# Peptides against a protein of PDB entry 9IZ0, part 34

Target 1, 345 residues: chain A of PDB entry 9IZ0
Amino acid sequence: ITCLGSNGHTYKQLVKGGNDDLRQDAVMEQVFEQVNGFLRSYRKTSQRNLSMRTYKVIPLALKTGVIEWVQDTIPLGEYLDSAHKVYHPKEWSLSTCRKLIAEKQMEDLETRLKVYDLVCRHYRPVFRHFFLESYADPVQWFTTQTNYARSTAVASVLGHVLGLGDRHGQNILIDKTSGEVIHIDLGIAFEQGKKLPVPECVPFRLTRDVVDGMGITGVEGVFRRCMEFTLETLRREEDSLLSVLEVLRYDPLFSWLISPLRRMKKQKMQLENFNQPESGNITTDASRDPKIQRNNVSGESEAERAILKVRQKLSSTLSVEASVGELIRIAQDPSYLALMFCGWS

## One batch from the design tools (peptide; aimed at target 1 D166 L196 P197 V198)

Design b2_p16_3_s4 (made by RFdiffusion4, then SolubleMPNN; from b2_p16_3, 9 letters changed)
Fold by OpenDDE base, seed 3:
Parts: sequence; C-alpha cells; structure tokens
Structure b2_p16_3_s4 (fold): chain B 345 residues (1-345), chain A 16 residues (1-16)
Amino acid sequence: as target 1 above (345 residues)
Amino acid sequence: ELLEKLKEAEEILLSP
C-alpha cells in the first residue's frame, strides 16, 4: 500500500497478511532500538556512528501487519546472483552450486568439504563490485565500504548475542545510498534456527561475498575493530540488555519458540531452494514432517534458557579481542560453511 | 604496505 504521511510525503508499505506473525519482528526491532541507545551512549561506538539499522514494523492483528518499505535497498542475494553473471559469466550458475551441495547433504563432512571447495573454485566472490560500480568518487566509495563493514560488524555481534543465525541473502538488504546492511524477517531469534532441517550453525553470516564487500582488509580492518567496540558496549550494558529481554519473558505476545508456521515456511524455503528443479509443479507432499520431538518445553523455560545464553555470550571470561577472534574464526570455518544452505557466497 | 596504510587510516578514522 501507499500511505500519505501527515508530513505530506507518500510512503510505500508492505502489508503482510495470512501466515506471518510480525510481533516477533516488531519486538526484535525494539530490542535493536534499545541497543542503539547503548551504542550512542558509549564513546567508542558513538564516535563511529555504530548502529543496527532498523525498520518500522506495526503488527495490526494475528498474522497481519505493516512493514516499512525500505527505499533504495536491494537484497544481498539478488545483487550477488546478478553480479556473478556479469563478472564471472564462465563460472557455475547459483543453481548448479545449490544442486551439488544438496546432492551431498547426507554425506560425511569430508565429502561435503570437498564439494564446498569445488563450488568455491567455480563460484568466486563478487560483492566488492557493489562498491566499485556504485561509487565512482573515491571518498564515496571508501565511506560506503566503511559503512558496510561497520553495519555488518554491529549486525554480526547482535546476530550472535541474540541468536539470529546465519541470515540468508534475501533477509539482508543493502542500502544503496549508505552501504549499510538492514536485517529483515526477524522471526528466528534465540538460536531457534538450530532447530531447522538445515540448522543455522554459524554465529552470523560471514561468507566469502560478505567478506569481499569489506574490501582488501577483509575482516582484519574496520569489521573486526567495530565488532570489538560493539561487544565491549554490550558487555558494559549487560544488565540493561538482560532487563529488556526479561520484559519479553512476561510478554504473552512474544514467542521464544519458532512459530510452527514460520518453521514450516523456512523448512519449505530451505527445501525449495535446495530442490530448485526447472519450472515443474512438484507438489511437495507436506506429509513427511520428521517428528521433531516437540519437547513441550514451556515458553517460560525457553525464555530462561535464551536469557541464560545471552548472559553466557556476554561473559568476560575471554577478552573482547579473543571473543571476536573466535566468532570470526567460527563464522568463516569451512566445516560450518559446507553444512549451510549457501555457505560459499 | 597498502594494507597497513589502510589499517592505519582506518585506525586514525577509528581513533578519536
């Protein structure tokens, strides 16, 4: 829909209806607004303008709401598929890569690593070209690349701490004006992505293309330093962050469990994205739901477990530098990336 | 060299 604002501006808005509970997304955006308060209050993060980019979510009813249309954005996965065809026209298609990974999904780690390496050799990173194409001015190029690395660092720390998982390339928007990342569809939080058929095993998305967008310094420049400052801020504000999450423990509208509908939708998307045949009507008979043991863990017990995990992730047992170093290592580990739906791009 | 200069420039831009 298009709404006329009280300011006389027209705003495009996405009305979601039917099966998506937007209350989860709205709550996660409120958590990010609180975290952005902490990032603005701390000198090391405020002087760098570190923030999680947010978008407006207005839940109207059960499974109905309005989402802000984020202008001047592109999904990361849409850009990467298009750019790869331009810059590497002799390499494998995304569909070929997905097929090879899917065909080996049930094989051992050694076989999956060999296929992942093979795919990586035939599908090279291209995300650097987003910045090189879009910004002819060297100052704009450098500023936008820096903004990308900064926003990705904040999103990576928050993604780990709040357990948002990998985040597929359609759930990460790139702002074409600033280079900042915007995470959308926040219905999987607090490590609930580990309960998917293809489990989200990485702390955040740090694939070869995500790193390629950081430029020649990769993870060892702005990205690492901004992760460190973000984690230092969150450790300092641990009690404040945990207090925000404790409010959600008593919110009857917040589900600490993945919605059965969102789970089915994500399962279907994972299966459809692995099994993209050419345009044949495969009626996926939804009847073989593997009996994922519904551990009837009360929502309260999952909330307590989630808050405990957030506290554990904010622990000062390791230095900020050591903690960030380990997170970066795990997020780039081929042994995890080879298990993902799309770990090569 | 260029990587270190960029890291130094990033550290300067990241320094107060």
Scores: peptide ipSAE 0.026, ipTM 0.578, DockQ to the pose 0.014
OpenDDE base, seeds 1, 2, 4, 5: peptide ipSAE 0.023, 0.019, 0.021, 0.020; ipTM 0.557, 0.564, 0.580, 0.575

Design b2_p16_4 (made by RFdiffusion4)
Pose (drawn by RFdiffusion4):
Structure b2_p16_4 (pose): chain A 304 residues (1-257, 299-345), chain P 16 residues (1-16)
Amino acid sequence: ITCLGSNGHTYKQLVKGGNDDLRQDAVMEQVFEQVNGFLRSYRKTSQRNLSMRTYKVIPLALKTGVIEWVQDTIPLGEYLDSAHKVYHPKEWSLSTCRKLIAEKQMEDLETRLKVYDLVCRHYRPVFRHFFLESYADPVQWFTTQTNYARSTAVASVLGHVLGLGDRHGQNILIDKTSGEVIHIDLGIAFEQGKKLPVPECVPFRLTRDVVDGMGITGVEGVFRRCMEFTLETLRREEDSLLSVLEVLRYDPLFSWLGESEAERAILKVRQKLSSTLSVEASVGELIRIAQDPSYLALMFCGWS
Amino acid sequence: DEAEALEAFAEAFAEK
């Protein structure tokens, strides 16, 4: 529902009748805003202008809340389905991949990896072409690319830290003229998903297409640097963060999918921010664990 | 049947 504005600008409101965890999304957005404040009060984490982008959430009811449909965007999942067909029509469709993996579900490890390798060989990455031929001449394109890389890196690091759940393309919105990513529908949090009926391996969203969209350079450069600066900044302001997560713990609003998984979750948050391992080594291991095909094969259908 | 239950969960999960 799109309304005009007194200043003359239209605002789009996405109202949902489905039982999306909009309250959890709201408190997560509050944490994200406070993180933006942390990144604001520091030299390195603000020269890059890095921020985990937040979309305003106004949940009137958990089942029937209303959120801000962000200014003109095309969701990642709804995108690169048309781009896949237009750019690579010869290659296989999502139908062949989907249920072919569906045949993979009951198979062993080697079979799962083999079929995944085959399908991934068939479906070359295509998201790299969104930033081309869409935004503007090169300067704006590069600014948009670095904005996407930064925002996605910060969002991913924060999601791994807080154990964010669903990370399909249907839950990712790319801005357009700016390029900052907006994660949507973050109902599953504090390590909720890996432990699904169907298990997962990847800690944060990182497909082949996503790393192809970061540019010619994969996730080694601006992405890694932004991730590691984010990790160090989050560690330096760790006390305030755990304070925020504690106040989340003691209220019965945040979903942690007497004693609760929230305690163990924040302990794992502390471990993830623990200074025992160098931050650079931590970022390296995170990139490896998110990028390796062996982990990616077991994730779920698609996710090429 | 178990597979179908898993597929139904995955679909319902992806839709939500």

Design b2_p16_4_s1 (made by RFdiffusion4, then SolubleMPNN; from b2_p16_4, 12 letters changed)
Fold by OpenDDE base, seed 1:
Structure b2_p16_4_s1 (fold): chain B 345 residues (1-345), chain A 16 residues (1-16)
Amino acid sequence: as target 1 above (345 residues)
Amino acid sequence: DELKKLLEYLEKRLKE
């Protein structure tokens, strides 16, 4: 829909309906706005204009709402698929890579690592070309690549701390004007991504293409330093951040657990992306509810565990540099990336 | 090395 604002501007808005609870997105955006307050208050982050990019979400009902259409954006995965076809036309398609990873999904780690390495050799990084193609002016190129590395650093720390899941290339937008990342579909938080059919094993997305977009320094420079300053700010504001999350503990509309329906939908979407449509009428008789032991872990007990896990991630036991170093190591570890749905790009 | 210094310099200038 297109709405005319009281300011006379026309805004495109996406009406989202269905199984996605936009209240989860709206609550996470409110948490990001509070974190952006902390980043503005701290000198080291404020001087770099560090922020989590936000978008407006207006929940209208449990499953219906209006989302701000972020203009001049592209999904990271859409850009990477198109650019890979241009720059590496003799390499494997994304569908071929997905198929090979899927065929080995039930195999041991050693076999999965061999397939991951094979896929990586036939699907090379291209995301550096986004900046080289889009910005002919060297100052604009450098500024936008710097903004990308900064915004990715903020999103990586915040995504780890809040346990954001489902960080596939369609849920990460690139702003074509600023080079900043915008994370969308925030309904998988507080490590609920570990409960997906393909578990999230990395703290944040730091695949080869995500690194290639940082330019010649990769993770070493702007990205690492901005992660350090962001984590330093979040550790300083731990009590403030925990107080914001405690308000959500008492929100009866906030789900600390991934919906079984959302898990099943993500499972189907993962399976449908792997199965070519063989025309077989698999009447999936939905009647056999596996006795998922409804451990009626009260939503309160899950909230308490989530908040405790956030506190543990903000622990000052390790230096900021050591903590960031370990996060960057884990996020790039082939032993974790080989287990992901799309860890190669 | 010089490109890294140039990037660090430009990153410093984008902070001033």
Scores: peptide ipSAE 0.023, ipTM 0.511, DockQ to the pose 0.013
OpenDDE base, seeds 2, 3, 4, 5: peptide ipSAE 0.021, 0.020, 0.021, 0.021; ipTM 0.573, 0.557, 0.549, 0.533

Design b2_p16_4_s2 (made by RFdiffusion4, then SolubleMPNN; from b2_p16_4, 12 letters changed)
Fold by OpenDDE base, seed 3:
Order: structure tokens, then sequence, then C-alpha cells
Structure b2_p16_4_s2 (fold): chain B 345 residues (1-345), chain A 16 residues (1-16)
């Protein structure tokens, strides 16, 4: 839909209909705005303009809403597929890599690691080229690459702490003007991604291409430092963050559990992505509403477990530096990346 | 050298 704003500007908006509960996305965006408040209040994060990029979500009903169309963006996965064909035309196709990983999905870790390594040797990182080709001015190049590393660091800490799942290349937008990342489709939170047929096993997406976009310093530059400052801010504001999440515990509209319909949709998408090249627009007409008696008792216990996990992730038992170091290590560990649907890119 | 000076200037200005 295209709407004329009161300012005379025309805004393209995505209307989602069907079975997607946009209230989860809207609630997560509200949590990010609160976190952005904490990041603005703390000197170390404010001085670096650290923020989670947000987008406007207006839920209209239980399964319908309006999403802001983020202008001047590209999905990370779309850029990477196009760039890989340009810069590495003799390497394997994305479909070949997906097929080889899928064929070994049920095999042991040793076999999956061998196939992951083989895929990695035949599909090299290219995301550095986004910055090199898009920004001819050295100041703009360095500024946008820095903004990318900063925004990725904030999103990585928040992704870990809030247990944001489903962070694949189509759910991460790159802003072509700023270089910042924008995370979309926030309907899997509080580690509910671990309940998918292909469980999410990394704390956040830190694949070879995500790292390649950080330039020559990789994770050891701006990214690590910005993760540390973000985590330090969240630990300082733990009680404030937990108070925001406790308000959501009593929100009858918020689902602490992945809905059976959303689980089935994500299951189908995972299975279809294993079997087909990305060919557009699967309007899955899943018109059967099972009367999910939300056992309120199960939702409250899941909310309490989710809040407890957030508190545990904010624990000061380890230093900020040690905690960030461990998160970066785990997010890059081949033993986890080989278990993912697309851990090589 | 000029690139390193630019990088240091940007690091300081951007408070990296």
Amino acid sequence: as target 1 above (345 residues)
Amino acid sequence: EELEKLLKYLEERLRL
C-alpha cells in the first residue's frame, strides 16, 4: 500500500495479512526503543551513537498490520548472492552449497564439519565489496563500514540477550546510505528458535560474510569494542530492562511461545529452502485456525523462564570483555555454524 | 601514510 503522509510525502507500506502476528514485532521494536534510550544515556555508547535500528510496525488486528517499508535498503542475502556471482563466478552456486549441507543434515558432527569446510572453500566471503563498490569517497567508505560494525555489534548483543532467532540473510537489511543493519521479522524471540527443526545454536549471526563486511580488523576492531560497551550498558540497566520485560509478561497479546502456525510456517520454509532455489512469494494459504486454547499457565511459566534467561545473560560473573570474547568465539565456531542452514555465508 | 592519517582522524572524530 502507498500512503500519503500529513507532510505531503508518499510512503510505501507493506501490509501483512494472514497468520503473521505483527504484535510480536511491534513489542520487540518497543523493547529496542527502550534499549536505545539506555544507549543514549550512557556516555560510552552515546559518544558512538550506538543504537538498534528500528522500523515502524502498526498491528491492525491479531494477524494483520502495516510495516514501514525501509527505503534505500537491500537484504543481506540478496546482496551476497549477487556479489558472489560477480566476484567469484567460478565458485559453487548458493543452491549447490545448500544442497550439500542439506544432504548431510542427519549425519554426525564430523561429517557435517567436513561438508561445511568443503562448502567454505568453494564459497568465499564477498561482503567487503559492498562498502568498496558503494562508496568511492574514502571518508564515506570508512564511515559506513564503521556504522555497519557498530550496528551489527548492538544487534548481536541484543540478539543474544533477547534470544532473537531467525536472523538469516533475508531478515537482515543493509541501509545503503548509512551502512547500518536493520533486523526485520522479529517474531522469534526468547530462544524460541531452538524449537525449530533446524535449531538455532549460535547467539547471533557472525558468519564469514558478516565478518568480511567489518573490513581488515574483522571482529577485533570496532565490532568487539561496541559489543563490550553495549553489554556494559545493558548490565548497568538490567533492572530497567527486566522491568520492561515484566510488563510484557502481563501483556495478554504477547506470545512468549512460538505459535504452532508460525512454527509450521518456519518448518515449511526451512524444508523448502533445503529443496528449492529462492523462487518468490510463497503465499502459504494456511487458512485452518486451530482453536489454540492458550493455557495461560504455560505462557506465564515461559515468560518467567525467558526473563530468568535474560537475567542470566546479563550476569556480571564474567567481565564484559570475557563475556563478549566467549560470545564471539561461539558465534564463529564451525561446530555450531556447520549445524545451521546457511552457516558459511 | 595518507590513508593511515585519515583512519586515525576518523577514529578520533568518530570515537571508535
Scores: peptide ipSAE 0.023, ipTM 0.582, DockQ to the pose 0.012
OpenDDE base, seeds 1, 2, 4, 5: peptide ipSAE 0.022, 0.020, 0.023, 0.020; ipTM 0.548, 0.534, 0.525, 0.519

Design b2_p16_4_s3 (made by RFdiffusion4, then SolubleMPNN; from b2_p16_4, 12 letters changed)
Fold by OpenDDE base, seed 4:
Structure b2_p16_4_s3 (fold): chain B 345 residues (1-345), chain A 16 residues (1-16)
Amino acid sequence: as target 1 above (345 residues)
Amino acid sequence: DELKKLLEYLEKRLAS
């Protein structure tokens, strides 16, 4: 829909209906706005205009809402699939890579590492070309690449601290004007991504293409420094951030757990992305939901565990530099990326 | 190292 604002500007909005709980997205966007307040108040982050790019979410009902349509964006995964076909037309398709990773999903780590390496050799990074294609002016090119590295750094720290899951290339938008990243579909938070059929094992998305977009310095330039400043800010504002999360503990509308319906939807989407329509009637009888013992872990106990994990991630036991160094290492570790649904791009 | 320092300088200047 298009709405006329009270300021006379027209805003495109996405009406989302069905089974998607937009309340979690709205809450995470509110947390991001609070964090953006901390980033604006701290000299090291404010001097760099560090922010999590937000979008407006208005939940209207349990499963219906209005989302701000972020103009001039493209999903990272959509760009990468298109660019890879242009720059590497002789390499494997994304579907071929997905199939090979899927076929080995139940195998040991050594086998999965071999397949991941094979896929990586046949699917090279291309995301550097986004900036080279989109910005003919050297100043615009450098500015947008810098904005990308900055926004990715903020999103990486926040994504780790809040335990944001489901950070696949379709849930990360690139702003074609600024080069900033916009994270969408925030309904998997507080490490609930580890409960997905393909568990998320990395703290944030730092795949080869995500790094390729940072240019010649990769992670060792703007990205690392902006992660350090962001984490330093969050450690300083720990009590403020935890107080915001404690308010959510008492929100009866907020779910600290992934909904069974969302889990099933993500299962189905993962399976459908593996099934090219070869006409084989694999009746995967969806009836074998393993009896996850409903340990009567009250929603309150899950909230407490989530807040405790946030506090642990903000711990000053390691320096900011050491903590960021370890996060970057883990996020790029093939032993984790080989376990991911799409760890190669 | 020098390229990194140059990029960090340019980063600071683009933020000003």
Scores: peptide ipSAE 0.031, ipTM 0.626, DockQ to the pose 0.014
OpenDDE base, seeds 1, 2, 3, 5: peptide ipSAE 0.024, 0.023, 0.031, 0.021; ipTM 0.585, 0.592, 0.637, 0.611

Design b2_p16_4_s4 (made by RFdiffusion4, then SolubleMPNN; from b2_p16_4, 12 letters changed)
Fold by OpenDDE base, seed 5:
Structure b2_p16_4_s4 (fold): chain B 345 residues (1-345), chain A 16 residues (1-16)
Amino acid sequence: as target 1 above (345 residues)
Amino acid sequence: KELEELLKYLEKRLKS
């Protein structure tokens, strides 16, 4: 919809209804704003303008609301599909790659690694071209690529710590003005992505194209350093972050579990993305949710487990450098990426 | 550091 603001400006807004719990998105955005406060307070993070990019979410009812339309953005997956056709017209289509990975989904790790390697050889990274096409000025090019690496580092640490799932290329927007990443659809958090039909095995999305966008230094430049500074800040503010999450434990509207309907919708979308190339308008048929009696006791136990996992991820048992090094290693490991729905780009 | 990384990148890209 387009709304006229009281300031006389027109704003595009996304009305989201049906199975997506916009309260979870709104809560995660509030957590990100608190974390952005911590990042602004520390010299190492504030000097680099490190932040999680946020967007406004207004919940109107139990499963409906209005989301800010983030202007001047493109979904990462949309850019990558378009750019791959331009720069590598002789390579395999995204649909061919998806099909080959899906056909081997039930096979052993060795077979899945072989098909992943084969797909990787026939679908090369292209995301570096986003910065090269969009910015003719070398200073703008470098600034936007740096902003991309910085924002991706913050989002990667926060995504790991909060257990943010469903980080496919359509849920990651690129800001065309700044080069920053904007994460959308935050309704899979606290490691609930491991409960998807294709379990999420990586701490955050660090695929070959995500790395290609960082330029010649890849992960060893701005990205690694900004992950380290972000994790150092979150470890210092552990008690503050946990206090924010404890407030959510007492929110009767917050769901620490993936809804069965959202799981089924994601399963259907995964299956349909194997059969159709087009971004069809998913008219959510209003199938009446059976009255799942939320046993309050089950929600509290899941909240406690989620908070405990956040605390464990913020543990100072390993150095910041060692912890970030291990996260980067796991996020790029072919043995995990070969198990993902789209681990090659 | 970031400027040195830029210079090294530009030098590599001007040679490629």
Scores: peptide ipSAE 0.019, ipTM 0.517, DockQ to the pose 0.013
OpenDDE base, seeds 1, 2, 3, 4: peptide ipSAE 0.014, 0.007, 0.000, 0.017; ipTM 0.521, 0.274, 0.285, 0.531

Design b2_p16_5 (made by RFdiffusion4)
Pose (drawn by RFdiffusion4):
Structure b2_p16_5 (pose): chain A 304 residues (1-257, 299-345), chain P 16 residues (1-16)
Amino acid sequence: ITCLGSNGHTYKQLVKGGNDDLRQDAVMEQVFEQVNGFLRSYRKTSQRNLSMRTYKVIPLALKTGVIEWVQDTIPLGEYLDSAHKVYHPKEWSLSTCRKLIAEKQMEDLETRLKVYDLVCRHYRPVFRHFFLESYADPVQWFTTQTNYARSTAVASVLGHVLGLGDRHGQNILIDKTSGEVIHIDLGIAFEQGKKLPVPECVPFRLTRDVVDGMGITGVEGVFRRCMEFTLETLRREEDSLLSVLEVLRYDPLFSWLGESEAERAILKVRQKLSSTLSVEASVGELIRIAQDPSYLALMFCGWS
Amino acid sequence: DKAELLEEVTDAYREA
């Protein structure tokens, strides 16, 4: 529902009748805003202008809340389906991949990796082409690319820290003229998903297409540097963060999918921010564990 | 059928 504005600008409101965890999304957005404040009160984490982008959430009811449909965007999942067909029509469709992996579900490890390798060899990455031929001449393109890399890196680090759940393309919105990514529908949090009926391996969203969209350079450069600066900044302001997560723990609103999984979850948050391992080594291991095909094969259908 | 049911159970759990 799109309304005008007194200043003359239109605002789009996305109202949902489905039982999306909009309250959890709201409190997560509050944490994200406070993180933006942390990144704001520091030299390195603000020269890059890095921020985990937040979309305003106004949940009137958990089942029937209303959120801000962000200014003109195309969701990642709804995108690169058309781009896949237009750019690579000869290659296989999502239908062949999907249920072919469906055949993979009951198979062993080697079979799962083999079929995944085959399908991934068939479907070359295509998201790299969104930032080309869409935005503008090269300066604006590069600014948009670095904005996407930064925003996705910060969002991914934060989601791994807070154990964010679903990370399909249907839950990622790319801005357009700016390039900052907006994660949507973050209902599953504090390590909720891996432990699904169907298990997962990847800690944060990192497909082949996503790393192809970061530029010619994969996730080694601006992405890793932004991630590691984010990790160090989050560690330096760790006390305030755990304070925020504690206040989330004591209230019966945040979903942690007497004693609760929230305690163990924040302990794992502390471990993730623990200074025992160098931050650079932590970022390296995170990139490896999110990029390796062996982990990617078991994730789910698609996710090429 | 088992594989499909597993997908549906997973989806139903996610939607919950």

Design b2_p16_5_s1 (made by RFdiffusion4, then SolubleMPNN; from b2_p16_5, 13 letters changed)
Fold by OpenDDE base, seed 1:
Structure b2_p16_5_s1 (fold): chain B 345 residues (1-345), chain A 16 residues (1-16)
Amino acid sequence: as target 1 above (345 residues)
Amino acid sequence: NEVEKLLEEHQKALAE
């Protein structure tokens, strides 16, 4: 829809209908706005304009809302699928890679690592071309690539600390004007991604294509330094951040748990990617209500556990450099990426 | 100097 603002400007808006609770997105955007306040207060982060890109979410009902349309954006996964077909037309399709990883999902780690390595050899990174195609001017190229590395660093630290899940290429937008990343679909937070049928094992998305977009320096340049400055800022503002999260503990509209509907939708999407339609009449007897043992862990006990995990991630037991070094190592580790639904790009 | 370095880095990245 297009809305006319009181200022006379027209705003494009996406009406999202369905089972996704836009209240979770709206709450996470409010947390990001508070964190952006902390990032602006410190010299090391403010001098670099470090921020999490936010978008306006207006929940209209339990499952319906208006999302601000972020103009001049593309989903990372959409760009990568398109660019890979252009630059590597002789390599495997994304569907072939997904099928091979899926077919081996129940195998041992050694088999899954062999399949992941094989997929990586037949699906090379292309995300560097986003910046090379879009910016003929060296200053614009360098500026946008720097903005990408900075925004990815902030999003990676926040994604780890808040335990953001479902960080696939369709939930990460690239701003074509600035090169900044915009994270969308924030309804899997506080490590609820580990409760998915394919558990999320990485702290944030740092796949080969995410790194390729950082240019020649990869993770060792602007990205690492901006992660360090962001984590240093969040450690200093730990009490302020925890106080913001404690307000959410008492919000009856905020779910600290993945909704059963969203879990079932993700499970179905994962299973549908396994099932090529062989025409067999599998009467899916829908009657197996999985006894979700609702362990009646009160929503309050899950909130307390989530806040405790945030505090643990902000611990000063390790230096900022050591903590960031370990996060970067884990996020790039093939032993974790081979377990993911799409860890190769 | 800085612009020349950026030009060299950009030209190198276009050649890879």
Scores: peptide ipSAE 0.012, ipTM 0.439, DockQ to the pose 0.012
OpenDDE base, seeds 2, 3, 4, 5: peptide ipSAE 0.005, 0.012, 0.007, 0.000; ipTM 0.384, 0.415, 0.417, 0.229

Design b2_p16_5_s2 (made by RFdiffusion4, then SolubleMPNN; from b2_p16_5, 10 letters changed)
Fold by OpenDDE base, seed 3:
Structure b2_p16_5_s2 (fold): chain B 345 residues (1-345), chain A 16 residues (1-16)
Amino acid sequence: as target 1 above (345 residues)
Amino acid sequence: DEVEKLLEEARKARES
């Protein structure tokens, strides 16, 4: 829909209807706004304008809401598929790579590593070209690439700490003006991605293309330093962050459990993304809404577990540098990336 | 090797 604002500007908005509870996304955006407050208050993060990019989510009813249409964006996966065809026309298609990974999904780690290596040799990174082709001015190029590395660092730390899952190329937007990343579809949080049929094994998305976008320094530049400053800020503001999450513990609108319907939808999406997207309008017949008696006891136990996991991730047992170093290592480890739905790009 | 077989199938699928 297009809405006319009180300022006379027209805003395109996405109306989501169906089985997605936008209240989860709205709550996560509120958590990000609080975190952005912490990042603005701390000198090391404020001096770098570190923030999680947010978007407006207005839940209207059960499974219905309005999402801000983020202008001047492209999904990372859409860019990468298009750019790969241009820059590497003699490599494998994304569909071929997906098929090979899917066909070997049930195999041992050694076989899956061989398939992952093979896919990597036949599907090279291209995301550096986004910055090279979009910004002819060297100052704009440097600024946007820096903004990308900064925003990716913030999103990576928050993704790990808050256990944001389902971070694939279709739910990461790139702002074509700033180079910043915007994470969308935030309905998988607090490590619930580990409960998916294809479990998420990495703390955040740090694939070869995500790294290629950082330029010649890769992770060993702006990205690592901005992760360190972000984690240092979150450790400093641990009690403030945990207080925000404790409010969510008692929010009847927040679900600490993946809805069975949302899990089934994500399961289908994981299975269908291995098959060519035939544009079949899956009219999921919405008729059997079982009254999900959210057993409050199970939700409360999962909320407590989630908060304990956040506290554990904010632990000062390791230095900020050591913690960030380990996160970067794990996020790039082929033994985890080979298990992912799309770990090669 | 089953990986080599899938490689060959993927090669054929690219040539089609």
Scores: peptide ipSAE 0.023, ipTM 0.562, DockQ to the pose 0.036
OpenDDE base, seeds 1, 2, 4, 5: peptide ipSAE 0.000, 0.000, 0.000, 0.011; ipTM 0.279, 0.282, 0.362, 0.465

Design b2_p16_5_s3 (made by RFdiffusion4, then SolubleMPNN; from b2_p16_5, 12 letters changed)
Fold by OpenDDE base, seed 1:
Structure b2_p16_5_s3 (fold): chain B 345 residues (1-345), chain A 16 residues (1-16)
Amino acid sequence: as target 1 above (345 residues)
Amino acid sequence: KKVEELLEKHREALAS
């Protein structure tokens, strides 16, 4: 929809209907706004204009709301699929790669690593071309690539600390003007991604294409240092961040658990990527109510567990450099990426 | 040259 603002400007807005609770997105955006306050107050982060890019979410009902349309953006996964066809037309399709990874999903780690390596050889990184195509001026190219590395670093630290899940290439937008990343569809937080049919094992998305976008220095440049400064800021503001999360503990509208409907939707999307339509009448007798062991872990006990995990991730037991080094290592580890739905790009 | 100039600008942007 297009709305006319009280200021006379027209705003494009996405009306999202369906089973996705936009209240979770709105709450996570409020947490990001508070974190952006901490990043602005700390010298090392403020000097670099470090922020999590936010978007306006207005929940209208339990499952319906208006999302601000972020102009001049593209989903990372849409750009990568398009660019890969242009720059590597002789390599495998994204659908072929997905099929091969899916066919081996139930196999051992050694088999999954072999398939992941094979896919990686036939689907090479292309995300560097985003910056090379879009910015003919070397200053604009450098500025936008730097903004990308900075915003990705902030989003990676926050994504780890808050346990953001479902960080696939369609849930990460690239701003074509600034090069910054915008994370969308925030309804999987506090490590609820580990409860998906394909569990999320990485702290944040740091795939080969995400790294290729950082340019020649990869993770060892602006990205690593901006992760360190962001984590240092969050450790200093631990009590402030935990106080913000404690307010959410008492929000009856916030779900600390993945909704059964969202879990089923993700399960169907994973299964539909397995099922080529062989015409067999599998009457999926929908009558097997999986006994969701409602372990009556009160929503309060899950909130307390989530807050405890945030505190543990902010622990000063390791240096900032050691903590960031370990996060970068785990996020790039083939043993974790081979277990993901799309860990190769 | 152009890569070194970009690396030097990167070092300056890291030092600032």
Scores: peptide ipSAE 0.006, ipTM 0.390, DockQ to the pose 0.013
OpenDDE base, seeds 2, 3, 4, 5: peptide ipSAE 0.000, 0.000, 0.000, 0.000; ipTM 0.313, 0.267, 0.317, 0.271

